# Designs tried in a protein design run: peptides against a protein of PDB entry 6J54. Part 38

Target 1, 223 residues: chain A of PDB entry 6J54
Amino acid sequence: NENLFASFIAPTMMGLPIVTLIIMFPSLLFPTPKRLINNRTISIQQWLIQLTSKQMMAIHNQKGQTWSLMLMSLIMFIGSTNILGLLPHSFTPTTQLSMNLGMAIPLWSATVFTGFRYKTKTSLAHFLPQGTPALLIPMLVIIETISLFIQPVALAVRLTANITAGHLLIHLIGGATLALLNINTMTAFITFTILILLTILEFAVALIQAYVFTLLVSLYLHD
Target 2, 42 residues: chain B of PDB entry 6J54
Amino acid sequence: QFQFTGIKKYFNSYTLTGRMNCVLATYGGIALLVLYFKLRSK

## One batch from the design tools (peptide; aimed at target 1 Q96 S98 M99, target 2 L32)

Design b2_p13_6_s1 (made by RFdiffusion4, then SolubleMPNN; from b2_p13_6, 8 letters changed)
Fold by OpenDDE base, seed 1:
Structure b2_p13_6_s1 (fold): chain B 223 residues (1-223), chain C 42 residues (1-42), chain A 13 residues (1-13)
Amino acid sequence: as target 1 above (223 residues)
Amino acid sequence: as target 2 above (42 residues)
Amino acid sequence: LETLTLLLLLELL
């Protein structure tokens, strides 16, 4: 069990937390533009950010569009960390549930509190779906309140579980391919092909999970 | 628009105000129940 | 209702 989860242990050198540096590293990949006409790489990044921002913030009004900076920074952070985590012998901070809860709970609470502050009537009305029979109203309100409090947990667990499961599969199949190289080369080739397909899938999952995480936060903000 | 009369005007699952009032009534009822059991235990 | 259905769909992902 320890061998399987050894890659998920927080890396420390000389007792100092390198995890902080790993978390801060993706920020270096997205420099602020200094020129009117930037380099091709920076322009492509800005174009992608603008496209994602237009897609995500199309649901929101101008008041909700104030969150665009935070949501875009969130998707870029989670997406970059998830992709960088697919590098060999790399540590993904998003595999840690504590980190994802640390992101999910404040963002969820902020969205819920902003909803109650500015859209009190609509936010309270969301605890009861429209057209429910009168006898089911109390039970359904209770279920919706419980559902609300499960949202940050589900948000964090979904991200951690999907990323962690993907990493575990890559490690297991990768280890199996290396073991089978000395036993049967043909089966090793098959497992290696599966590994390649799985890594491609995990790249997609890494981006999708980042998008889903930010999208759900955005939807909670929209209410 | 929905035409409701009496109590259904204020407590309905179709209008926004009605839904809000239903939610507040349910929370109020739960709070009263909790308060009742808390006072009963003393 | 549509947002609720989308939310439920996203909960299943």
Scores: peptide ipSAE 0.221, ipTM 0.831, DockQ to the pose 0.029
OpenDDE base, seeds 2, 3, 4, 5: peptide ipSAE 0.196, 0.189, 0.206, 0.199; ipTM 0.829, 0.828, 0.831, 0.822

Design b2_p13_6_s2 (made by RFdiffusion4, then SolubleMPNN; from b2_p13_6, 7 letters changed)
Fold by OpenDDE base, seed 4:
Structure b2_p13_6_s2 (fold): chain B 223 residues (1-223), chain C 42 residues (1-42), chain A 13 residues (1-13)
Amino acid sequence: as target 1 above (223 residues)
Amino acid sequence: as target 2 above (42 residues)
Amino acid sequence: ADVLTLLLLLQAL
């Protein structure tokens, strides 16, 4: 079973971590535009960023829209890393919980502190849902407080678990397909078909998880 | 539209100020309880 | 509560 997690080991070259280079690689896929009318690839990227930006930041005021650059860069980073992770024999940094916690905790803390700074009354009021019976107020406030602190953990774990699980499934089904090639060709063909469908699903999951991560950070900012 | 009088004006689950006060009161109560047990143990 | 509801919807994905 060591082979199952071999693809999740952080790659090193001569003892030096190359994870830094892998994390930085997606940035090369998004070059800065230099012309008013760019090529089709950059134009599509800008169009997608513009659409997602308008959709995601529509709920925010002017102060919240200041986070647009950070949130758009976040979704592009997570999305690109997740998609690149689906390439054969690639290492996906977002499968590492430490990586996702490293993103989730500071972003969450920044949103929470920003909320308390500019919307103190509203932020404090969020610990008590509207219409709560009076007798349940102390208990519910405690639960909401705990829920707040679970948010960064849930944010990181959700991304990590979804991407990791997808990679594991692809690996397992792929291994099963190879094992069945010499046992039952018909069954191997079925498992291979499932593998293809699963791979297509994982492309969608990769983008959805990037969007969900960014959206939740945005929602925490808005509160 | 909610109209509250007396203590319910300051402590309610419907108004923003009321909810805030309830949260602060809850935290204050917990802090006092923790303080009480801390002082009692000594 | 609203965020939690959204989380419950999105956690299924």
Scores: peptide ipSAE 0.128, ipTM 0.840, DockQ to the pose 0.030
OpenDDE base, seeds 1, 2, 3, 5: peptide ipSAE 0.028, 0.117, 0.086, 0.123; ipTM 0.772, 0.837, 0.831, 0.830

Design b2_p13_6_s3 (made by RFdiffusion4, then SolubleMPNN; from b2_p13_6, 8 letters changed)
Fold by OpenDDE base, seed 1:
Structure b2_p13_6_s3 (fold): chain B 223 residues (1-223), chain C 42 residues (1-42), chain A 13 residues (1-13)
Amino acid sequence: as target 1 above (223 residues)
Amino acid sequence: as target 2 above (42 residues)
Amino acid sequence: LDTLTLLLLLESL
């Protein structure tokens, strides 16, 4: 019995977790440079990584620049997995909330602890916005504290929901298009056009969500 | 910049130290409340 | 302050 979420089940082969291989597969798409003058494809990848790195790390000081490797690897991983997930009959690991929480919680915790360790005064002061009226201080501090703990959850859920919803829509509209081919060809053409536009949108969403996820982690680090 | 006197010098929402102290005071107050209810429940 | 505002905007996405 298949349902709308059949494509989101963890794939296994002979009881072995093939999902592990799926998670590791994007790493093969980014080989390490071996030459001073690399191939055109590798050069383009490096150029893109450098551009994104400069953009992401522009807000950080020298100490924050040490996180560049982690953040760039994160965006490349999430971005590549999201894009590969748009292939037909593919499984996207980022549709699993467990994986996204597994990324969000440690990264969030690391950024928060790093902030408290090296910038204790500034980090504590962030629980109270500047210029707050005296009567609102206790309530606002509590709200900011709650907001802090919601951050990793929101980070994970945002990524999961956006990617999952996109996949569901593609499957639904695609299935409807196929069903309508034998019923009404004109309507099927319209739905197919919508499917194409939606697919293009999902490619953009896949990259944007990877960027937003990484950017938010970066901003949490910067505080 | 900001000239505060008395308690406002240490507890204000404009200076970094003042904001930090306000946050610590809030957490301290909550901790005391929790401690009060915990001791009362014994 | 600007970072906080940007963070709040990104949180709303």
Scores: peptide ipSAE 0.194, ipTM 0.841, DockQ to the pose 0.030
OpenDDE base, seeds 2, 3, 4, 5: peptide ipSAE 0.151, 0.137, 0.167, 0.164; ipTM 0.835, 0.834, 0.839, 0.832

Design b2_p13_6_s4 (made by RFdiffusion4, then SolubleMPNN; from b2_p13_6, 7 letters changed)
Fold by OpenDDE base, seed 1:
Structure b2_p13_6_s4 (fold): chain B 223 residues (1-223), chain C 42 residues (1-42), chain A 13 residues (1-13)
Amino acid sequence: as target 1 above (223 residues)
Amino acid sequence: as target 2 above (42 residues)
Amino acid sequence: TEVLTLLLLLESL
């Protein structure tokens, strides 16, 4: 019995977790440079990584620049997995909330603890916006505290929901187009056009969500 | 920049130290409330 | 304030 979420079940082969291989596969797409003058493909890849690195780390001081490797690896991982997930009959690990929480919670915790450890005064002061009326201070501090703890959940859910919703729409519209091919060819053509536009959008969403996820982690680090 | 006197010097929403103190005071108040209810429940 | 504004903007995404 298949349902709308059949494509989101964790794939296994002979009871073995093939998910592990799927998660590790994107790492093969980013080989380490071995030459001073690399191949064109590798050079372009490195160039893109450098551009994104400069953009992401522009808001950080020298200490924050130490997180560049982690953040760049994160965006490359999420981005690559999201893009690969758009292949037919593919499984996207980032559609699993458990994985996204597994990434969000440690990274969020690390950024928060780093902030409290090295910038204690500033971090504590962030629980109270500047210029708050005196009567609103206790309530606002509580709200900001709650907001802090919602951050990892929101980070994980945002990524999961956006990727999952996109995949669902592609499957639904794709299934509808196939069904309509034998019923009404004209309507099938329209739905197929929508499917193409949607797939292009999902490519953009896949990259944007990877960027947003990494950017938010970076912003939490910067505070 | 900001000239505060008395308690407002230490508890204000404009200076970094003042904001920090307000946050700590809020958490301290909550902790005391929790402690009060915990001791009362005994 | 700038970070907060960016965070609020990103909340809508």
Scores: peptide ipSAE 0.168, ipTM 0.832, DockQ to the pose 0.029
OpenDDE base, seeds 2, 3, 4, 5: peptide ipSAE 0.134, 0.109, 0.149, 0.145; ipTM 0.828, 0.824, 0.832, 0.822

Design b2_p13_7 (made by RFdiffusion4)
Pose (drawn by RFdiffusion4):
Structure b2_p13_7 (pose): chain A 223 residues (1-223), chain B 41 residues (1-41), chain P 13 residues (1-13)
Amino acid sequence: as target 1 above (223 residues)
Amino acid sequence: FQFTGIKKYFNSYTLTGRMNCVLATYGGIALLVLYFKLRSK
Amino acid sequence: SHSISMVLFLLSF
C-alpha cells in the first residue's frame, strides 16, 4: 500500500462553439507566393507537397490522374486540423462525427459513379473474381457486396473514433496529475507518460495517409 | 473570382463529385429520428 | 438539442 493513485470525476465535454471560424483558420496558415524564389517558410511547404504528390500519382497512371490534384488538398485539411488541436485549449472540427459523414459519402459515391458513366458493365462486374466454380456463387455475391456498402461507414468512422480517443487520454492522464496531492514521486512518472503520449499523438498526421490512400485504392480498383 | 480559377475543375469532376444529394437524403432522414424521439420524450 | 444541431450542420454541409 505505498502508491495510491487517485481519480477525479468530471464531465469530458466535446462542446460545440462557433465552428465556421475554426474551419477557415487552418487555411490562412498556408500562404501562396506569386514569385519565383520564395521566402524560406513557404519553401518547405512547397517541398512537402512535391513529395506526396509523387506517391498518389505513381499507382494510377491513367487519364484518372486528373482527380489527383484534389486528393492533395484533402490531405492538407485533415493533416492540419488534426495537428492544430494538440495545443492547450483548441478545438478540432474532425472530432465531431458530422462532417466526416460528409467527407466520406460525397467522395465515396463519386467513385462508383465514375466507371458507371464510362464502363457501364465491367465496373461492378468486378464482382466476378475468377474462373467461376459452382459451389460458391451465392456465398460470394452476398459477401462482396456487403463489404462494398460498409466502405463509406468504414471510411468515416475510423477517423472520428481514434482522433477523439487521443483527446481523452490527454485529459485523464493529465487530470490525474492535478489530483495527485498524495505522494509526489509518482507525479513525475504520470507527467513523463504524457510527454511520450503527445509524441504518439503526432500520429494524427499518420492517420491522413490512411484516409487518402484507401480513397485511392477505392478509386484505383473501380477505375 | 473564387470561381473562374477553379471553374475548369468543377464541370470535370462534379459530374460525379457533386452528388451530395445522397448525403442530403441520408442527412435529412437523420434529422427525422431525432425530432421524433424528443417528441415522444 | 446538441444532436439536432449536429444533424442540421450536416444537412447544411

Design b2_p13_7_s1 (made by RFdiffusion4, then SolubleMPNN; from b2_p13_7, 11 letters changed)
Fold by OpenDDE base, seed 5:
Structure b2_p13_7_s1 (fold): chain B 223 residues (1-223), chain C 42 residues (1-42), chain A 13 residues (1-13)
Amino acid sequence: as target 1 above (223 residues)
Amino acid sequence: as target 2 above (42 residues)
Amino acid sequence: DALIAQARLLYEL
């Protein structure tokens, strides 16, 4: 059991938390451009950011466009941390529910408060869907209110569960491959192939979860 | 545009203002209910 | 809500 969850323990050196350095490391991978024509790597990064920004911000009004920097930084942060977490013997901060709640709750709160400040009528009306029968109005308003408060929890748990489950599965299949090497080489080869396919899937999951997390935050801002 | 008369003008599920009033009325009712039970228990 | 539903479908893939 300790070996299974050892990768999720926060690393420390001499009693000092190294987690801070791990969280800050992805920021070094995305330098700011200073030239008219940048390197190919920076140009590709900027192109991807611009493409993603155009797709995500197309739903928002001009006031919502001010959140573009925050949302783009969020997707880059979560995406990069998730990808780096797939490296051998690496610690993924997004596997910690505390970190994901620390991101989800403030961002959700900011979107909710922003909605109530600028669009009070529409925000309050959102608790009641259009065309609801009169008898169901009180119950449905209560359900929608509860649903609102579940949003930050669902946002954090979704990210945490997917990344954590992926790491655990890679560990289990990896352990099975090593155990089968001395028992049946042919079966070990099959299991190893599954491990490779699973690793590729986890790369995709890492990016999808980053996108979904950011997209949902964006949608809570709009709606 | 929906045209409602009477109480339905202020409390409806189709207009934006009507939906808002329904939500506020629901919250107000719950708050009064909680207040009633709290005062009754003391 | 429709976009959230689409996001959920994307998540399940």
Scores: peptide ipSAE 0.153, ipTM 0.818, DockQ to the pose 0.025
OpenDDE base, seeds 1, 2, 3, 4: peptide ipSAE 0.023, 0.105, 0.077, 0.029; ipTM 0.739, 0.823, 0.820, 0.743; seed 1 fails the geometry check

Design b2_p13_7_s2 (made by RFdiffusion4, then SolubleMPNN; from b2_p13_7, 9 letters changed)
Fold by OpenDDE base, seed 1:
Structure b2_p13_7_s2 (fold): chain B 223 residues (1-223), chain C 42 residues (1-42), chain A 13 residues (1-13)
Amino acid sequence: as target 1 above (223 residues)
Amino acid sequence: as target 2 above (42 residues)
Amino acid sequence: SELIALAQLLYSL
């Protein structure tokens, strides 16, 4: 069981945490544009950023669109780290719950406080859904309050669990495929096919989880 | 749009103000209960 | 209402 989690141990080099460099590495993949017409790769990246930005910020008004930079940077960071984590023998920082909590709690608190600051009436009213029977009001308010505080935890755990589970499955099926190569080549071929399909799925999951994480933060901001 | 009279005007689950007041009343009630038990324990 | 429904769907993911 220890070897299953070996890929999730924070790597160190010469006693220094190399994790910091791994976290900062994705930023190098998104250089700032210098020209009106940039390279093809940069143009594609900018185009994708614009599309996702327009989609996510469609919910918000002009005041909410001030968060566009933060939300887009968040989705790009999580998405890039998740995709890079699918490389063989790579370490994915987003598999660490501490990192995801470190992102979720501040962003959640910022959105909640921003909501209470500028939309106090709507934010307070959000604890009680419309049309609630009078007898259920106190209990429902309590439940909604608890639900609010569970949001950052659910946000972090969802991302951690989905990415971690995917990595574990890839490692397990990959290890099984290698073990079956000398036992039964036909079965090994089947498991290898499953591994390929699973890796494709995990690429999609990596992007979806980044999108969901950012979208939920955006929704909390909108209330 | 909604016609409420009396206490229902201020404490309803349909209007924004009514919902806010219900939430505040609930929190106030909980705070009073906590205060009561805290003072009772002394 | 639609945002709440969408949020609930996303929470189920």
Scores: peptide ipSAE 0.152, ipTM 0.821, DockQ to the pose 0.026
OpenDDE base, seeds 2, 3, 4, 5: peptide ipSAE 0.028, 0.048, 0.033, 0.106; ipTM 0.745, 0.808, 0.750, 0.806

Design b2_p13_7_s3 (made by RFdiffusion4, then SolubleMPNN; from b2_p13_7, 9 letters changed)
Fold by OpenDDE base, seed 5:
Structure b2_p13_7_s3 (fold): chain B 223 residues (1-223), chain C 42 residues (1-42), chain A 13 residues (1-13)
Amino acid sequence: as target 1 above (223 residues)
Amino acid sequence: as target 2 above (42 residues)
Amino acid sequence: SRDIALAQLLYSL
């Protein structure tokens, strides 16, 4: 059991946390353009950022578009960290629930407080759906209030569970493939093929979870 | 436009103001219940 | 309503 979860242990060098360097590393992969005409790699990155920004911010008003920089930086951070975490012998910070809660709770609270400040009537009205029978109003308001507080927890747990489960599956199937090499070569080849397909799937999951996390934060802002 | 009279004008599930008042009334009721049980226990 | 439906769909992922 310890060997399965060894990849989730935070790396340290002589008591100094290397996790901070791992978290900061993805920022080096996205340099800021200084020229009018940039390299193809930078141009593709900027094009992707602009495309995703236009899609996500299309729902928001002019005041909500101020969050574009924050949301785009969030998706780039989570996406890059998740992809880098699939490298062999790498540590994925997003597998740590503490980190995801550290992102989810402040962002969620900021969206809730922003909603109450600028759209107080609308925000309070969201606790009661339209057309609710009078007898169900008190119970439904309580349920919607509880649902609101579950949002940051669900946001963090979803990201943590999906990334962690992916890593565990890769380790389990990888270990099975290694064990079957000396027992049955044909079966080992099948399990290895499954491992490759699973790895491709995990790359997709890594990007999807980053997008979903950012989109839900954006959605909570708009309501 | 919804036309409500009496108490339904202030407490309804269709208008924005009515929904807001229902939510505030629910929170106020819960707060009063908690306060009642807290004072009764002493 | 659209946002709630989208949120529920995303939650199922």
Scores: peptide ipSAE 0.185, ipTM 0.832, DockQ to the pose 0.026
OpenDDE base, seeds 1, 2, 3, 4: peptide ipSAE 0.028, 0.024, 0.133, 0.027; ipTM 0.756, 0.751, 0.834, 0.756; seed 1 fails the geometry check

Design b2_p13_7_s4 (made by RFdiffusion4, then SolubleMPNN; from b2_p13_7, 9 letters changed)
Fold by OpenDDE base, seed 3:
Structure b2_p13_7_s4 (fold): chain B 223 residues (1-223), chain C 42 residues (1-42), chain A 13 residues (1-13)
Amino acid sequence: as target 1 above (223 residues)
Amino acid sequence: as target 2 above (42 residues)
Amino acid sequence: LREIALALLLLAL
């Protein structure tokens, strides 16, 4: 059982944590442009950032678009860490709930506080859906208040659970494939095919979860 | 556009101001209840 | 309504 979770232990070298280096590593994959026409890799990266930025900021006004840098950096960070986490023997910081809560809670708090500061009436009105019968108003306001406070937790847990579950499933199917190689080659081939399909799915999940995490933060900002 | 008169002008679930006032009234009521129970225990 | 539907869809993902 310990072998299943060995990949989720924070790595240390000589008693010193190397988690900081792992977290900083994705930043090296996105160098700043130095030329008017960059190489193919940087050009593709910039194109993707521009496309995602246009899609995410389309729902925001001028004031909301000031968050573009934060949201784009967030999606690039989570996306890159999730993709790098699919490498063999790699540690993914996003599998740690503490890290995801550390991202979700401040960002959620910032979006909620900015809403209350600049759109106080609208933000307070969001605790009561339009057209609610008078008798249900107190109960519904309480439910909406609870729902608001669950948002950062749900955001963090969703990311953590999806990435962690994917890693565990890859590990289990991979282990089963290796075990079946000496027992039944045909069955091992089937499980290996499933492993490949699952790995492709996890690449998609890695990007989708980064996008969903960032988009939900953006939606909370928009209210 | 909705036209409300009397108390419904300030407490309704259709207008922005009405919804805000309903929320504030609900929180105020809860705060008063909590305060009541806190003072009662002393 | 569209935004609510989108939010619900995102919550399901």
Scores: peptide ipSAE 0.026, ipTM 0.787, DockQ to the pose 0.024
OpenDDE base, seeds 1, 2, 4, 5: peptide ipSAE 0.022, 0.021, 0.022, 0.024; ipTM 0.721, 0.717, 0.719, 0.708

Design b2_p13_8 (made by RFdiffusion4)
Pose (drawn by RFdiffusion4):
Structure b2_p13_8 (pose): chain A 223 residues (1-223), chain B 41 residues (1-41), chain P 13 residues (1-13)
Amino acid sequence: as target 1 above (223 residues)
Amino acid sequence: FQFTGIKKYFNSYTLTGRMNCVLATYGGIALLVLYFKLRSK
Amino acid sequence: FYISEVLFLLLLV
């Protein structure tokens, strides 16, 4: 009975303040120069695009490359609006589940209607995988179509659910430091757990590769 | 001039990318179950 | 609060 942890009961609030200012704000963190040589703080933002525009370009190699100059704008918005919210009292718009159901459905249904305007038969004849055996036609085409309509829900809910799961362990491991007016040796170990956990919460950039890239496989497979 | 800089890009891919009516239908129906539960309290 | 979250989704449409 040496080290007794404590806890504080308090409501964890994901309130909703004025949002249309908070959305426009990580657009003016990135400027654009009308010069040849640039000023060494855009120049490491212009080099960071020319890397990851050479990885969502190399798989497709079609006339579906026209679509890929938009998919690098989709990686900078939720690459920034997941990184800004690690600050002390900031608010992330990709915490709420509302706009991620508007980021998944206007993009996911922009992919099944891409081959239906050009191929019209073999886009969902991709439901036919191989040289057809006889015992498992109805066990297949009720499976590979129930794992198609999961995809918009499987694209948006995997983003909201772990971003806001990073913010609760910031509070609750952080709020147990404030309520630790018991023995002071264990206060530093909970603090040291925090400053490791904030390094893991820079996997909020690593969860934007897993949004643009399973949108490219959900685009490269249909088209 | 927030248009003609990206007007060539719109009618290219808004043929399939501007289908927010399915988002508007799935959003407008999602407005209907929450006004109804508060009507029945 | 959830009504105002669905109204914010319809405002984005």

Design b2_p13_8_s1 (made by RFdiffusion4, then SolubleMPNN; from b2_p13_8, 9 letters changed)
Fold by OpenDDE base, seed 1:
Structure b2_p13_8_s1 (fold): chain B 223 residues (1-223), chain C 42 residues (1-42), chain A 13 residues (1-13)
Amino acid sequence: as target 1 above (223 residues)
Amino acid sequence: as target 2 above (42 residues)
Amino acid sequence: AELAQVQLLLELA
């Protein structure tokens, strides 16, 4: 139904796309530090970024650590957009598959190409697992090649589907709660409780999906 | 640890070089097949 | 191949 997906339509103002402003808005929430001792808010933010950075980049050597800025910016962007998307009447850009593909394909390509440039032997060897019987080698290489090309699609669809599904459930249960307020207050209270629990879950999902997206990009880089 | 002789030395699923060669051989075979069908259609 | 197991676990999550 068109009304169910109305919240996922790209918003425009006077025919001009305001999606650009929505995408750029999360960047305002992460100001650069100007002092050695910042306030509590910025300090906590930097602390979280450092913790996530150390955790994600632990699997990479010095050359892989060069991608830390890109990966951290990615997780901060996706995480912030997903969290902000849970605000009432807000538009979540990450619900758009086009946007997620726009992020997934270039990043995936960069990781794959980087692997082939600096780790050619290892990258080529990953198309064939160790200990594969000789008869299954050609088939398995083909399957692994196909799997490689499915990675960016799976990466984008996973993020899109998880965020979109969460929004749909919140809207549906929220709408049902409002409709039941005048019909049965008891059932409305139950549905409202479910809505609250679901909203809390979606906050976790929003962060997890951002982490998974960035982690997979990092893993593809590590190969 | 792995000691292979003959063609198994270059094409095996245990060593890194062997795995790489198997992958390249597979791609080469596919490329030759594609080339064969392409030339056949002409 | 080693990443396949990790990817599978992440897909299930």
Scores: peptide ipSAE 0.246, ipTM 0.840, DockQ to the pose 0.028
OpenDDE base, seeds 2, 3, 4, 5: peptide ipSAE 0.219, 0.183, 0.222, 0.245; ipTM 0.838, 0.837, 0.844, 0.831

Design b2_p13_8_s2 (made by RFdiffusion4, then SolubleMPNN; from b2_p13_8, 6 letters changed)
Fold by OpenDDE base, seed 5:
Structure b2_p13_8_s2 (fold): chain B 223 residues (1-223), chain C 42 residues (1-42), chain A 13 residues (1-13)
Amino acid sequence: as target 1 above (223 residues)
Amino acid sequence: as target 2 above (42 residues)
Amino acid sequence: SAILEALLLLLLA
């Protein structure tokens, strides 16, 4: 069981944590354009960022579009780290709940405080859905308040659980495949095929979780 | 579109101001309840 | 937002 969770231990070298370098590494994969007409790779990358930006910020006002840079950087960071985390024997920082909480709580707090600061009436009214029967108003306000405080936790746990579960499944199926190589080659081939399909699925999950995380932060800002 | 009179003018679940007042009243009620139990226990 | 969040949880769970 030690090998099962070994990939989730923060790596260190010479007594110094190298997690910082791992977190910073994805930034090297996205260079800034320097020309009016860039290379095909950079052009496609910028095009994808622009499309994603337009899609996510379409629901925001002009004031809300100020958060576009931060939200785009967030999705690029989480997406790239999740994809790189699928490499064999790699450490994925987003599997650490502490990191995800460290991102979720400040961003959530910023969106909530921004809402209360600029849209106080609307933000306060959000705790009570429109058309609520009078008898249910006190209880529903309490439930909605509790729901608000669960948002950062759900945001962090969702990302952590999905990425961590994917890593565990890949490890277990991979280990089973290796164990069956000398027992039953046909069964080992089937499990290996499942492993490949699962890996492809985890690539999709990695990107989807990055998108969902960023989208929910954006939605909390819009309310 | 909605015309409310009396107490419903300030406390309703349809208007923005009414919803806000309901939320504030709920929080105020909870705060008073907590204070009541705190002072009663003392 | 809560409804959308719940739908996303069901889709990704």
Scores: peptide ipSAE 0.158, ipTM 0.812, DockQ to the pose 0.028
OpenDDE base, seeds 1, 2, 3, 4: peptide ipSAE 0.020, 0.020, 0.091, 0.021; ipTM 0.740, 0.737, 0.819, 0.739; seed 2 fails the geometry check

